Peptides against a protein of PDB entry 3H8D. Designs and how they scored, part 2

Target 1, 122 residues: chain A of PDB entry 3H8D
Amino acid sequence: DMKRQQRFFRIPFIRPADQYKDPQNKKKGWWYAHFDGPWIARQMELHPDKPPILLVAGKDDMEMCELNLEETGLTRKRGAEILPRQFEEIWERCGGIQYLQSAIESRQARPTYATAMLQNLL

## One batch from the design tools (peptide; aimed at target 1 W30 L46 R93)

Design b2_p18_2 (made by RFdiffusion4)
Pose (drawn by RFdiffusion4):
Structure b2_p18_2 (pose): chain A 119 residues (1-119), chain B 122 residues (1-122), chain P 18 residues (1-18)
Amino acid sequence: KRQQRFFRIPFIRPADQYKDPQNKKKGWWYAHFDGPWIARQMELHPDKPPILLVAGKDDMEMCELNLEETGLTRKRGAEILPRQFEEIWERCGGIQYLQSAIESRQARPTYATAMLQNL
Amino acid sequence: as target 1 above (122 residues)
Amino acid sequence: PPPPPPDPPPPDPPPPPP
């Protein structure tokens, strides 16, 4: 019913902007848009646990801007294929995280919940 | 979900003459494919030593890869799949819009998602 | 343990010659 689009933004800690390149520890931010709305958000950090977020339970913590208002479709190198998102998501325990939110009635139905519920 | 049937692939390549040269002397080219479901709709090749090759379904059937998407194994090749804009950027720089527009005007281009997209643009 | 870092993206191709 809706187009699935995935984005990735590599980042460094604000405290690392003026250190030498070898001292800049990298992270990666990810987003899965189910149409205009984010369904999943993922953050890999070099200094703390991975942040996994799903629509519904984590609305407060997730990016609140829809796809058009982010400008992500306009940023070069930002969009990624579905597998580039899914591989990282699975390695972070994302399948169990989304499943747990589904069973406890904390998950908003999206293309992502439909995929886990089907298989 | 016509858009979901669209799949794009890129294979970097080198000539056999450059196989064992230093990495800086390996003149790379790029082969591209746009699949509209099981069939190639557009094929594109950037070469280090000759003009770019642009091919469209219908007009260029003899010159294009004859295998369908499953027969190629491209969906199983690591790093081969690219986003639509990665194909379109290169297709545009090669004169692909003019090439596809002409094939449509000469009626040689078989109707595909690519011809449908160019027509919605016009 | 944290997951391994993601694969880096390949470089973009140069523009075709005029």

Design b2_p18_3 (made by RFdiffusion4; failed a check: a repeat of another design)
Pose (drawn by RFdiffusion4):
Structure b2_p18_3 (pose): chain A 119 residues (1-119), chain B 122 residues (1-122), chain P 18 residues (1-18)
Amino acid sequence: KRQQRFFRIPFIRPADQYKDPQNKKKGWWYAHFDGPWIARQMELHPDKPPILLVAGKDDMEMCELNLEETGLTRKRGAEILPRQFEEIWERCGGIQYLQSAIESRQARPTYATAMLQNL
Amino acid sequence: as target 1 above (122 residues)
Amino acid sequence: PPPPPPDPPPPDPPPPPP
């Protein structure tokens, strides 16, 4: 029913902007858009646990801008294939995280919940 | 979900003569494919030593890869799949829009998602 | 433990010749 689009933004801590390159610890931010709306958000951090977020339970913590208002389709190197998102998501325990949110009625139905519920 | 049937692939390559040269002397080229479902709709090759090769379905059937998407194994090759923009950027810089527009005007281009996309643009 | 860093993206191809 809707186009699935995935984005990745590598980042460094604000405190690391003026250190030498070898002292800049990298992280990665990810987003899965189910049409104009984010279904899943994932953040890999070098200094704390991975942040896994799903539409519904985590609306407050997730990026609130829809796809057009982010400009992500306009940023070079930002868009990634579905597998590049799914591989990281699975290694973070994302399948169990989304399943737990589904069973406790905290998950908004999206293409992502439909995929986990099917298989 | 015509868009979901669209799949794009890129294989970097070198000539056999450059196989054992230093990495800085390996003149790379790139082979590309746009699959419209099971069949190649566009094929593109950047070569280090000759003009780029642009191929479209219908007009260029003899010159294109004859295998369908499953027969190639490309969906199983690590790093081979690319986003549509990664194909389109190179296709445009090679004159691919003019090449596809001409094939459409000469009616040689078989209708595909690629010809449908160029027509919606015009 | 956190997953290892993701694979880096490949470099973009140079412009085609004129």

Design b2_p18_5_s3 (made by RFdiffusion4, then SolubleMPNN; its pose is not in this set)
Fold by OpenDDE base, seed 2:
Parts: structure tokens; C-alpha cells; sequence
Structure b2_p18_5_s3 (fold): chain B 122 residues (1-122), chain C 122 residues (1-122), chain A 18 residues (1-18)
């Protein structure tokens, strides 16, 4: 049901190898999430030294956040929530449309707001 | 080290098949966790229409929560934390003592507060 | 989920500090 609230979040992460380095020597990555109501629909990870990781519900459940939105605490973290376009801009640049489309075509994607919007676009 | 804080949590879950049903038609299950310090020691799942699932650290790592306690957000979820006895009562009723004992005997269980307490009891 | 765990850990630490 597309009446569910679509919410987007971004938080930084530091690589294990850098966790004890001085702040200036820590290479920062970024973790992104799209929640369709209480459940994650898409996840994306940007890294300083490797290709981005794209994940979609159904196909990549084992690699994605298993917590519902309330369990993550993201809604209570100031600055974590981002605008839809802030997520989509990065998603598109990383090839997210093609990734999700392929997951739909292979029957691996779980229907979400994201799958519905993609099908409206195509 | 038995100086670690023992904390227990319970949260409800709704089966995927019931997620879109009216609230009165959603059969609720319950997810339980025992954390020995930052790491999970025991997990238990009660279902409305199938036997309970019992899991212990070492033996069932692949089926248990892989998050440390802080990562779960459980400490920040009002009503999630329960008393030790609230966990143990259900654990015992579901055959948890025998399950953990068998895991110890088969050398599959990782030593935890739970394994130590069981060995004190027996 | 390794990167997720790292990110969520950092998030949790920040939340604890608040």
C-alpha cells in the first residue's frame, strides 16, 4: 500500500582499519536506507575505496538491515533523516534503477514502494 | 566473566502472511533475547502456530541476532526490556534447560553466563 | 551487513551520548 510513509536515512561509517586513527586519517563511508513504512526497501553503501553496494528487499534480505524502522533508532538520530531526492540522486548515479529492474525481472525483488515507482517510470 | 550485565528483551512480531490483515486477524509472535554483556547468549521465538524456536550462542550463531546489544536499539525501545525471570520462565517451559545442556554436551555451545548458570544448577 | 553494523554501532554510540 503506497499510503505507507516513505522515509530515507543516511549515516556515516568508519572502516575497522581506521577506527583507531586520528579523525583526519579516517576514511568515511556512507550508509543509506529507504524504509517503506516500517520495513526497509532499499539499502546503499558508499565506500571510499571500493564500488558502491546496492541492495533491494527480497533479493538481498540476508545482507540488508533486518530491523524495522523503530528498532534502528534512526528516527531519533538528528541529522540521519534525509529527503527522498537526496537518496534517489545517489541511487540513480550508482545504477540503482538498473539493479532494481534486474531484480524484478528475475523475480527476486519483493514488491515495495520502490518497485512500484520503477514500474511507473518504465 | 560473570561481572557482565545480564539483560533480557522481548518484542512482538507479525508473520509476513498477516502483515496486511486487520489487527484482529494478525497472529502475534514473540521474540526474546538474553544478552550477556554486549553479546547475545540465548534467543527464543514463540509462534502462534508452530513450536517455539530455541537458540544458543555457539551452536546457533547463524540463526541468531548478529548485532551487539547497542546496535539493536533494544535498550532504547520502551517496554522491550524485561526481567530475568520473565525470560527464564518461558525458556524453562519451552525446554530451554535441556536444549542448552545438550548443546554443552555436544561441545557446540559457546561459554556464556547461561552455560555457567546451568552448570551450577546441575 | 558488516558495513551496516558498523554504521549502526556508530549511530548507537552517538545516541547514547545524547
Amino acid sequence: as target 1 above (122 residues)
Amino acid sequence: as target 1 above (122 residues)
Amino acid sequence: MEEQHKALLELAEELEAE
Scores: peptide ipSAE 0.037, ipTM 0.514, DockQ to the pose 0.052
OpenDDE base, seeds 1, 3, 4, 5: peptide ipSAE 0.032, 0.048, 0.097, 0.085; ipTM 0.512, 0.600, 0.667, 0.660; seeds 3, 4, 5 fail the geometry check

Design b2_p18_7 (made by RFdiffusion4; failed a check: a repeat of another design)
Pose (drawn by RFdiffusion4):
Structure b2_p18_7 (pose): chain A 119 residues (1-119), chain B 122 residues (1-122), chain P 18 residues (1-18)
Amino acid sequence: KRQQRFFRIPFIRPADQYKDPQNKKKGWWYAHFDGPWIARQMELHPDKPPILLVAGKDDMEMCELNLEETGLTRKRGAEILPRQFEEIWERCGGIQYLQSAIESRQARPTYATAMLQNL
Amino acid sequence: as target 1 above (122 residues)
Amino acid sequence: PPPPPPDPPPPDPPPPPP
């Protein structure tokens, strides 16, 4: 029913902007858009646990801008293939995280919940 | 979900003569494919030593890869799949829009998602 | 003239911690 689009933004801590390149610890921010709306958000950090977020339970913590208002389709190198998102998501325990939110009625139905519920 | 049937692939390559040269002397080229479902709709090759090759379905059937998407194994090759923009950027810089527009005007281009996309643009 | 080479793909992220 809707186009699935995935984005990735590598980042460094604000405190690392003016250190030498070898002292800049990298992280990665990810987003899965189910149409204009974000279904899953994922953050890999070099200094704390991975942040896994799903539509519904985590609306307050997730990026609140829809796809057009982010400008992500306009940023070079930002869009990634579905597998590049799914591989990282699975290694973070994302399948169990989304499943747990589904069973406790905290998950908004999206293409992502439909995929986990099907298989 | 005609868009979901669209799949794009890129294979970097070198000539056999450059196989054992220093990495800085390996003149790379790139082979590309746009699959409209099971069949190649557009094929593109950047070469280090000759003009780019642009191929469209219908007009260029003899010159294109004859295998369908499953027969190629490309969906199983790590790093081969690319986003539509990564194909389109190169296709445009090669004159691919003019090449596809001409094939459509000469009616040589078989209708595909690619011809449908160029027509919606015009 | 031929177009310049395409952008190289970015490296994959390291595995997340256990």

## One batch from the design tools (peptide; made by RFdiffusion4; aimed at target 1 Y32 E89)

Design b2_p20_8
Pose (drawn by RFdiffusion4):
Structure b2_p20_8 (pose): chain A 119 residues (1-119), chain B 122 residues (1-122), chain P 20 residues (1-20)
Amino acid sequence: KRQQRFFRIPFIRPADQYKDPQNKKKGWWYAHFDGPWIARQMELHPDKPPILLVAGKDDMEMCELNLEETGLTRKRGAEILPRQFEEIWERCGGIQYLQSAIESRQARPTYATAMLQNL
Amino acid sequence: as target 1 above (122 residues)
Amino acid sequence: ELLEELEEEEEEEEEEEEEL
């Protein structure tokens, strides 16, 4: 019904902007858009646990801008293939995280919940 | 979901003469493919020593890869798949829009998602 | 110029994959 689009933004801590390159610890921010709306959000941090977020339970914590208002389709190198998102998501325990949210009625139906419920 | 049937692939390559040269002397080229479902709709090659090769379905059937998407194994090759814009950016810089527009005007281009996309643009 | 640009982009992609 809707186009699935995935984005990745590598980042460094704000406190690391003026250190030498070898002292800049990198992280990665990810987003899965199910049409204009974000279905999953993932953040890999060098100093704390991975942040896994799903539409519904985590609306407050997730990026609130729809796809057009982010400008992500306009940023070079930001868009990634579905597997590049799914591989990281699975390694973070994302399958169990989305499943747990589904069973406790905290998950908003998206292409992501439809995929986990099917298989 | 015609868009979902669209798949794009890129294979960097070098000539055999450059196989054992220093990494800085390996003149790289790039082979590309746009699959419209099981069949190649556009094929593109950047070469380090000759003009770029642009091929479209219908007009260029003899010159294109004859294998369908599953027969190639490209969906199973690590790093081979690229986003549509990664193909389109190179296709445009090679004159691919003019090449596809001419094939459409000469009616040589077989209707594909690529010809449908160029027509919606015009 | 295009081939050089692509080679640089490829190298950036490979570095980022290693970091991940």

## One batch from the design tools (peptide; made by RFdiffusion4, then SolubleMPNN; aimed at target 1 I11 C65 T72 L74; its pose is not in this set)

Design b2_p21_2_s2
Fold by OpenDDE base, seed 5:
Structure b2_p21_2_s2 (fold): chain B 122 residues (1-122), chain C 122 residues (1-122), chain A 21 residues (1-21)
Amino acid sequence: as target 1 above (122 residues)
Amino acid sequence: as target 1 above (122 residues)
Amino acid sequence: SMANWERFMAMLEERRRAEEE
């Protein structure tokens, strides 16, 4: 059902090794998520010292958020929710279109709003 | 198997609503957990602006940590692990004995090390 | 209850740890 609500979230995260360091020594990463209804469709992780990580439902389930949207508490975290374009801009810059396309072509991607939109685009 | 290792943990938390506020506006709570082997047996939450929350396995599963001990990362979080008495002192002060007893009497509590110890005490 | 948020944060912590190894 492509009538499911599409929601996007972003939260900063700090590496475990930096957790108790002074603020100036805490290098910030970013965790992004696209939820297609209750379940995550895409996940993206930005790190200060390594390449971005891109993950898509079906292919990367073992590395993605396993909680449904309500179970995450993201909807109740002030400032966590972002606009679709705020997610997509970073996704595109990181090569997300190509990554998702490859997952679709290899039959590894689970059908989501993201796969449907990409298929409509191409 | 009451030979399972009993481990206790405490971590501070900031309410989701306070996450992005200035430090002075972030009121700190405390999250406590008792793990009976790999699974949580008791959970306790101290809040700055409301009564303590007490939770016991079986009765309150939906409101408790559903991750096994290893999945929590608590064993790898420096300063998270506490002594049994450090947990029990707060548990007792918050009325945990009475809460657990009521859960046992109503047949809502799942058998754990905590239920066994209380049954031995009474 | 903070259970939902704690579960989520624990998941993230595990992810971060896994990526550091």
Scores: peptide ipSAE 0.234, ipTM 0.626, DockQ to the pose 0.441
OpenDDE base, seeds 1, 2, 3, 4: peptide ipSAE 0.228, 0.228, 0.234, 0.236; ipTM 0.619, 0.618, 0.624, 0.627; seed 4 fails the geometry check

Design b2_p21_8_s3
Fold by OpenDDE base, seed 5:
Structure b2_p21_8_s3 (fold): chain B 122 residues (1-122), chain C 122 residues (1-122), chain A 21 residues (1-21)
Amino acid sequence: as target 1 above (122 residues)
Amino acid sequence: as target 1 above (122 residues)
Amino acid sequence: SLAERLARRAELDAFLRALAA
């Protein structure tokens, strides 16, 4: 149902490999999420010294947040929610359109608001 | 050092082929891990429609978790940690003793708590 | 690997839960 509320979030995070390092050696990354209703549709990770990670529902479920939106507490965290364009701008810069398109063509993507919008665009 | 803490974990997963299916059609698998101190010693995967996968450190490193225990976040995931017997019972049923024994005999197994215990048993 | 993917998800979920607590 395309009437589901679309909400976007961004939070800083430390890479797993850096979690046990001294503070000065912890490199900050950014975690982005697009929730299509209660469940995540797209996820994105920006790291300072490696390529961005793009993930789409259906294809990458094993690596994506499995908590529903309410369980994440993101809606209650001040400063976590961002505007749609703040997500999409980064998504596009990272090659997200092509990534999602490929996932659709390979029949790996679960239908979401994101897949619907892309299919309407193309 | 056999004084290392032995910890065991289990988490569910959905097969890649089922990720885009409706929830009712997603068949759940189970991923098991034995950590000998900070590093994995044994890994096991139960699938709904194929034989179980058994993996032992040294022999199967390329297919096993390469994150240390703290990096995995498993210790912080509610419900993930299980009792030793909950792991061992499944391990034994899947032929894990024989698998590890063969890995030891072929000099493929890295010494771990698991190899030490088996060598004491035999 | 499957293990790495699952571990990464577990770590993320842990981060989120800690954040919400």
Scores: peptide ipSAE 0.354, ipTM 0.729, DockQ to the pose 0.309
OpenDDE base, seeds 1, 2, 3, 4: peptide ipSAE 0.347, 0.350, 0.350, 0.354; ipTM 0.724, 0.729, 0.726, 0.730; seeds 2, 3 fail the geometry check

## One batch from the design tools (peptide; aimed at target 1 W31)

Design b2_p22_4_s3 (made by RFdiffusion4, then SolubleMPNN; its pose is not in this set)
Fold by OpenDDE base, seed 5:
Structure b2_p22_4_s3 (fold): chain B 122 residues (1-122), chain C 122 residues (1-122), chain A 22 residues (1-22)
Amino acid sequence: as target 1 above (122 residues)
Amino acid sequence: as target 1 above (122 residues)
Amino acid sequence: AERAARLEERARRDAELAALAA
């Protein structure tokens, strides 16, 4: 149901290997999630030392957050929730549109709000 | 070195195929790990629809967690760490002793705290 | 083996997320 609430989140992370290093040696990444209702539709990870990771529901379920939105605690973490455009801007910059489109065309994508919007756009 | 800290973890998982189904149709499995210091010594997976999977270091390296303990983030996941006996009880129930023994006898097992303890027991 | 690896990666990610959200 496309009436489900679309919510977006961003959390910084430091690699486990760097967690206990001096601040100067801690490289920060960013974890992004788009939840279509209770379940994740898209996930995106920006890393300081490797290419961005784009993940879409259906195709990449094994690599995506399997917690429902409530289980993540993201809604209770101050500053974690972001505006849709804040997610989409990075998503587009990282080639997310093409990635999702390819997943749809290959029938790997699970239908989500994201797939619906893209199909409307195309 | 047998002075290494022995730490045990358990994480539930739901199969990707069941992730978005109704609760009644979500079958939960359990992922277990024994870390001998920073590296995994034993891994065990309980599945709702197939036999348990037992894995031991050396023999099953390609199928086991390749991340060191810190990289897994397990130490930072609330409720993930379990007592040794909580692991061992399931391990024994699933035939882990025999499995590890066989791996030792076939010279497939990498020496770990687990192999040492078993050899002391036998 | 590949499935197991992916599952473990997801578990790691979830653990990290949980830690960050805590």
Scores: peptide ipSAE 0.206, ipTM 0.571, DockQ to the pose 0.192
OpenDDE base, seeds 1, 2, 3, 4: peptide ipSAE 0.181, 0.160, 0.160, 0.136; ipTM 0.548, 0.523, 0.526, 0.501

Design b2_p22_4_s4 (made by RFdiffusion4, then SolubleMPNN; its pose is not in this set)
Fold by OpenDDE base, seed 3:
Structure b2_p22_4_s4 (fold): chain B 122 residues (1-122), chain C 122 residues (1-122), chain A 22 residues (1-22)
Amino acid sequence: as target 1 above (122 residues)
Amino acid sequence: as target 1 above (122 residues)
Amino acid sequence: SELEERLEERRRREEFLRRLAE
């Protein structure tokens, strides 16, 4: 449904092991989310010392944010919302297109705006 | 074509008559643009002392920005790019939905992402 | 396991988000 807003967010996180270290020794990661209306469609995590994590609705529900958009409070966090391209650029670089495509082909992906867009592009 | 990026921009402008006044006497307007790929699809202008101006591709080409996205330099202007919803909220408030719908019905609007979205919603 | 680690990371982030929403 075209009525659903597509909204994207990014927040930083510090590894638990680095939480109490001096600022210069805290390695920062990034948590990304794409919400298709109230529900998350894609999630992505960039870590300082391990491979990027890609998650898509349907396939990876157990590992993805279970809160609806309002429950996350992301819309109220200053600086959390990002432009669609800010998400997509990182998503593409991390292999997200292939990951989502594979999830669709294996019938693991739940239909979302992201799946629809990908199928329109291919 | 879903391959085309939808990008939105906003820049302030000062009325020519206020250009040389003291800062407190400069009334600020806002120029908004929606680019469907390289080409402008919608334009909107908020003025401090006159009604909002709404423009849609096809109907209002003579009054809209004639430059393609790259030529505008908007992508390189810090703070110019805005979120889709930041544009749409103002567009809706200004009566943009009805304006675009009327342009479509009168066969004046050029097909764009905006026209397609509206027809999907109606 | 890696899955357990991911689940724990999710939990931590969601806790942060919940606090943000309050």
Scores: peptide ipSAE 0.209, ipTM 0.531, DockQ to the pose 0.777
OpenDDE base, seeds 1, 2, 4, 5: peptide ipSAE 0.181, 0.132, 0.118, 0.199; ipTM 0.452, 0.504, 0.506, 0.570

Design b2_p22_6_s4 (made by RFdiffusion4, then SolubleMPNN; its pose is not in this set)
Fold by OpenDDE base, seed 1:
Parts: sequence; structure tokens; C-alpha cells
Structure b2_p22_6_s4 (fold): chain B 122 residues (1-122), chain C 122 residues (1-122), chain A 22 residues (1-22)
Amino acid sequence: as target 1 above (122 residues)
Amino acid sequence: as target 1 above (122 residues)
Amino acid sequence: MLEEKRERIREELRRKLELLEK
């Protein structure tokens, strides 16, 4: 639905193992989210010490944010919102296209703006 | 048309009078653009020494960028693209709502995403 | 079960957001 606003967010996180270390020893990860209107469409996590985690709505609901966009407070966090390309560039580099494609093919993906765009490209 | 991508850009400029001054004496202005799909919908200029300049499609075509989005190269300029709110916040502060409203009322504004949104608010 | 999960995610997200704000 082109009516739904596509918004993207990124926030840093500290891995559990580093939580109590000195600031200089805490390696930062990044949590990314794509919201298709009020609901999350894609979630991505960049970690300093393991492969990226890719999640798509429908397939990975249990592992994804259950909060709607407004409930997250992300829209009120200064510096959290990012441009679409800032998300997509990382998504692509992390194999997100293939991941989402596979989710669609397996009928696990819930239709979102992301699935629509991918299907338009293929 | 909700199908058209709304993209916003900002680039700095040096005022003509400052072009040959020392770097520290060159006051920077800002050039803003809102593209509704391939075509510019709004243009805005923040100057360090005069009131902001507001321009809307239809009314101010002669003073606005004539290039379509792709021709501008803005999409390829690192750091040029900004979030919608980054544009709108300045637009609002500069009196853009009133300006666009007046352009609509005078039948000078070309219909754009901007006019549609404003008309939905009023 | 759903509420418990939601709360867990909410708290996790809150912690992450706090890092950004600091």
C-alpha cells in the first residue's frame, strides 16, 4: 500500500557480554527497523562479533518487534530515523534481498511494502 | 499521487558577495528542495543575511530548479538527501504553510504532494 | 504469553533507545 509511510530507524546497542565492561571495550552493534506504516516490515541487527541477523514480517514475527511504530517511541528519539537508502544499503550487503526472496517463496513472508518492491524487481 | 516518491534535499551555498572572502568570512546559506516524484514541488533558500526564500511549483517556476530530480544529480550527492521532517520543520518556521496556502488560493500553485497534504490539513 | 513477549521486547527496545539518547 503506497499510502503507508515507509520509515526506517537505526539505534545502537551494547551486546550483553559487554554491558559491564569499560566504555572503550564495549563494541557497538546496530539495530535497524523498517516500518511499513505502523507495523514493522523488516528488522536487521549488525553485530560486531557475529553475522548479521535479518528478519522479515511473517516469517520471523516471534523474533521481531511486536510494538507498532508509535509504541516504540522511535519517532521521538533524536537521531534514530534514517533514510531509506541507509537501511537498504546495509540490507543488501547483508543478503537481505535473498533472505526476503526466500521468505516469499516459502510463503512465510507477510505482504509488506518490502515484499511488494522485491516482487516488482524480480 | 501517493505513488510518487517524496524526496528532500539540502545543499549549502556561498552567497555571491562572500565568494572571494576568506573561508572564515563566508557565511553559508542553504538550498532546500522537495521533489514530488521527478519534479520539484517546493524550493527553499535560507540565507544568513536576508529573509528566507520560499518557492512553490506553479507559482514560482521561473525561479525554481528546472531540472528533474535525476538531472540534478542530487541523488548522487553524498549528504544531500534529508528527511522529510528536516525540510518541513524549516518550511514551517519560514512561513511555508501560509505561502503555499496563498499560492493555492490564488490558483497559482500546481497540484503536488505538498498541495494535497496542505489541503488535507485545512 | 503474548503479553509477556511484548513486554520483554518493549524493555529490550527501551534499553537500546536509552543508549542512543546518552
Scores: peptide ipSAE 0.025, ipTM 0.457, DockQ to the pose 0.759
OpenDDE base, seeds 2, 3, 4, 5: peptide ipSAE 0.025, 0.027, 0.026, 0.022; ipTM 0.488, 0.507, 0.373, 0.391; seeds 3, 4 fail the geometry check

Design b2_p22_7 (made by RFdiffusion4)
Pose (drawn by RFdiffusion4):
Structure b2_p22_7 (pose): chain A 119 residues (1-119), chain B 122 residues (1-122), chain P 22 residues (1-22)
Amino acid sequence: KRQQRFFRIPFIRPADQYKDPQNKKKGWWYAHFDGPWIARQMELHPDKPPILLVAGKDDMEMCELNLEETGLTRKRGAEILPRQFEEIWERCGGIQYLQSAIESRQARPTYATAMLQNL
Amino acid sequence: as target 1 above (122 residues)
Amino acid sequence: EEEEEEIEELLEEYEEEREEEE
């Protein structure tokens, strides 16, 4: 029913902007948009646990801008294939995280919940 | 979900003459494919030593890869799949819009998602 | 390739930390 689009933004800590390149620890921010709305958000950090977020339970913590208002479709190198998102998501325990939110009635139905519930 | 049937692939390549040369002397080219479901709709090749090759379904059937998407194994090759914009950027810089527009005007281009997309643009 | 290696190393660390917590 809707187009699935995935984005990735590598980042460094704000405290690392003026250190030498070898001292800049990298992280990666990810987003899965189910149409205009974000279904899953994922953050890999070099200094703390991975942040996994799903639509519904984590609306307050997730990016609140829809796809058009982010400008992500306009940024070069930002968009990624579905497998590039799914591989990282699975290695973070994302399948169990989304499943747990589904069973406890905390997950908003999206293309992502439909995929986990099907298989 | 016509858009979901669209799949794009890129294979970097070198000539056999450059196989054992230093990495800086390996003149790379790129082969591309746009699959509209099981069949190639557009094929594109950037070469280090000759003009770019642009091919469209219908007009260029003899020159294009004859295998369908599953027969190629491309969906199973690591790093081969690219986003639509990665194909379109190169296709445009090669004159691919003019090449596809002409094939449509000469009615040589078989209707595909690519011809449908160019027509919605015009 | 470098970016994939960095992500891989970070993900291995996460997995080790979860194993230790278990």

Design b2_p22_7_s4 (made by RFdiffusion4, then SolubleMPNN; from b2_p22_7, 8 letters changed)
Fold by OpenDDE base, seed 1:
Structure b2_p22_7_s4 (fold): chain B 122 residues (1-122), chain C 122 residues (1-122), chain A 22 residues (1-22)
Amino acid sequence: as target 1 above (122 residues)
Amino acid sequence: as target 1 above (122 residues)
Amino acid sequence: DEEEKYIEELLEEYRKQQEELE
């Protein structure tokens, strides 16, 4: 269980509204994912013009990536994988700890490495 | 135990013999470390002119970093931390699997995340 | 490539849902 590999990824996205703009006018967002083994544990979306979106497994399954890690192809995308701290730093800044905690308390969060680590901290 | 954070680092080093040479004549080696929680589990040295050095906790303690992770300051050195695969790829290429396996079989290896993962593979 | 599109589509669906809720 805890021996599952924790892997983190980040890819840029362009807003639909900016799709046809000149490159210099396309504001870049970032899509982040934390995979606890093959399954996503946390997802985060960093937007240039709106609050970040935080998602945790169990609570937000409908809004999260439904592909397993292998299916995403993220492991094969050069530059997509990031260090745990690169994810966690943004997660923390965006209020992810509180978000996940709330999801645990409401019994909405599916147990993951993320929930375990948070529960160890608290 | 398995919840300990696995962190990997790489820093360059210059050979003593090249210390006073011109920059273009200094061949760079690489020092790699795998920390299983606060303690080093594996160390690897990649040299430009000799075989790689592989070291595993328990067997090679005298030759390995004796500082805990925090004491090394590696977590604070920009660009020092690397992805697990960046370590493992080199480890594998250098014969690290066989080296660690031999250390386990000889009862010289201290149990670490690395030993656990290897034993899971075998 | 296909996977990126899927992720992009997922993001778009989320955006649409949020826009509808607001």
Scores: peptide ipSAE 0.096, ipTM 0.600, DockQ to the pose 0.046
OpenDDE base, seeds 2, 3, 4, 5: peptide ipSAE 0.029, 0.040, 0.132, 0.096; ipTM 0.382, 0.595, 0.624, 0.462; seeds 2, 4, 5 fail the geometry check

## One batch from the design tools (peptide; made by RFdiffusion4, then SolubleMPNN; aimed at target 1 G79; its pose is not in this set)

Design b2_p26_2_s2 (failed a check: too like the target's own chain)
Amino acid sequence: GPGTKRLEEILRLHEEAKLEFPVELP

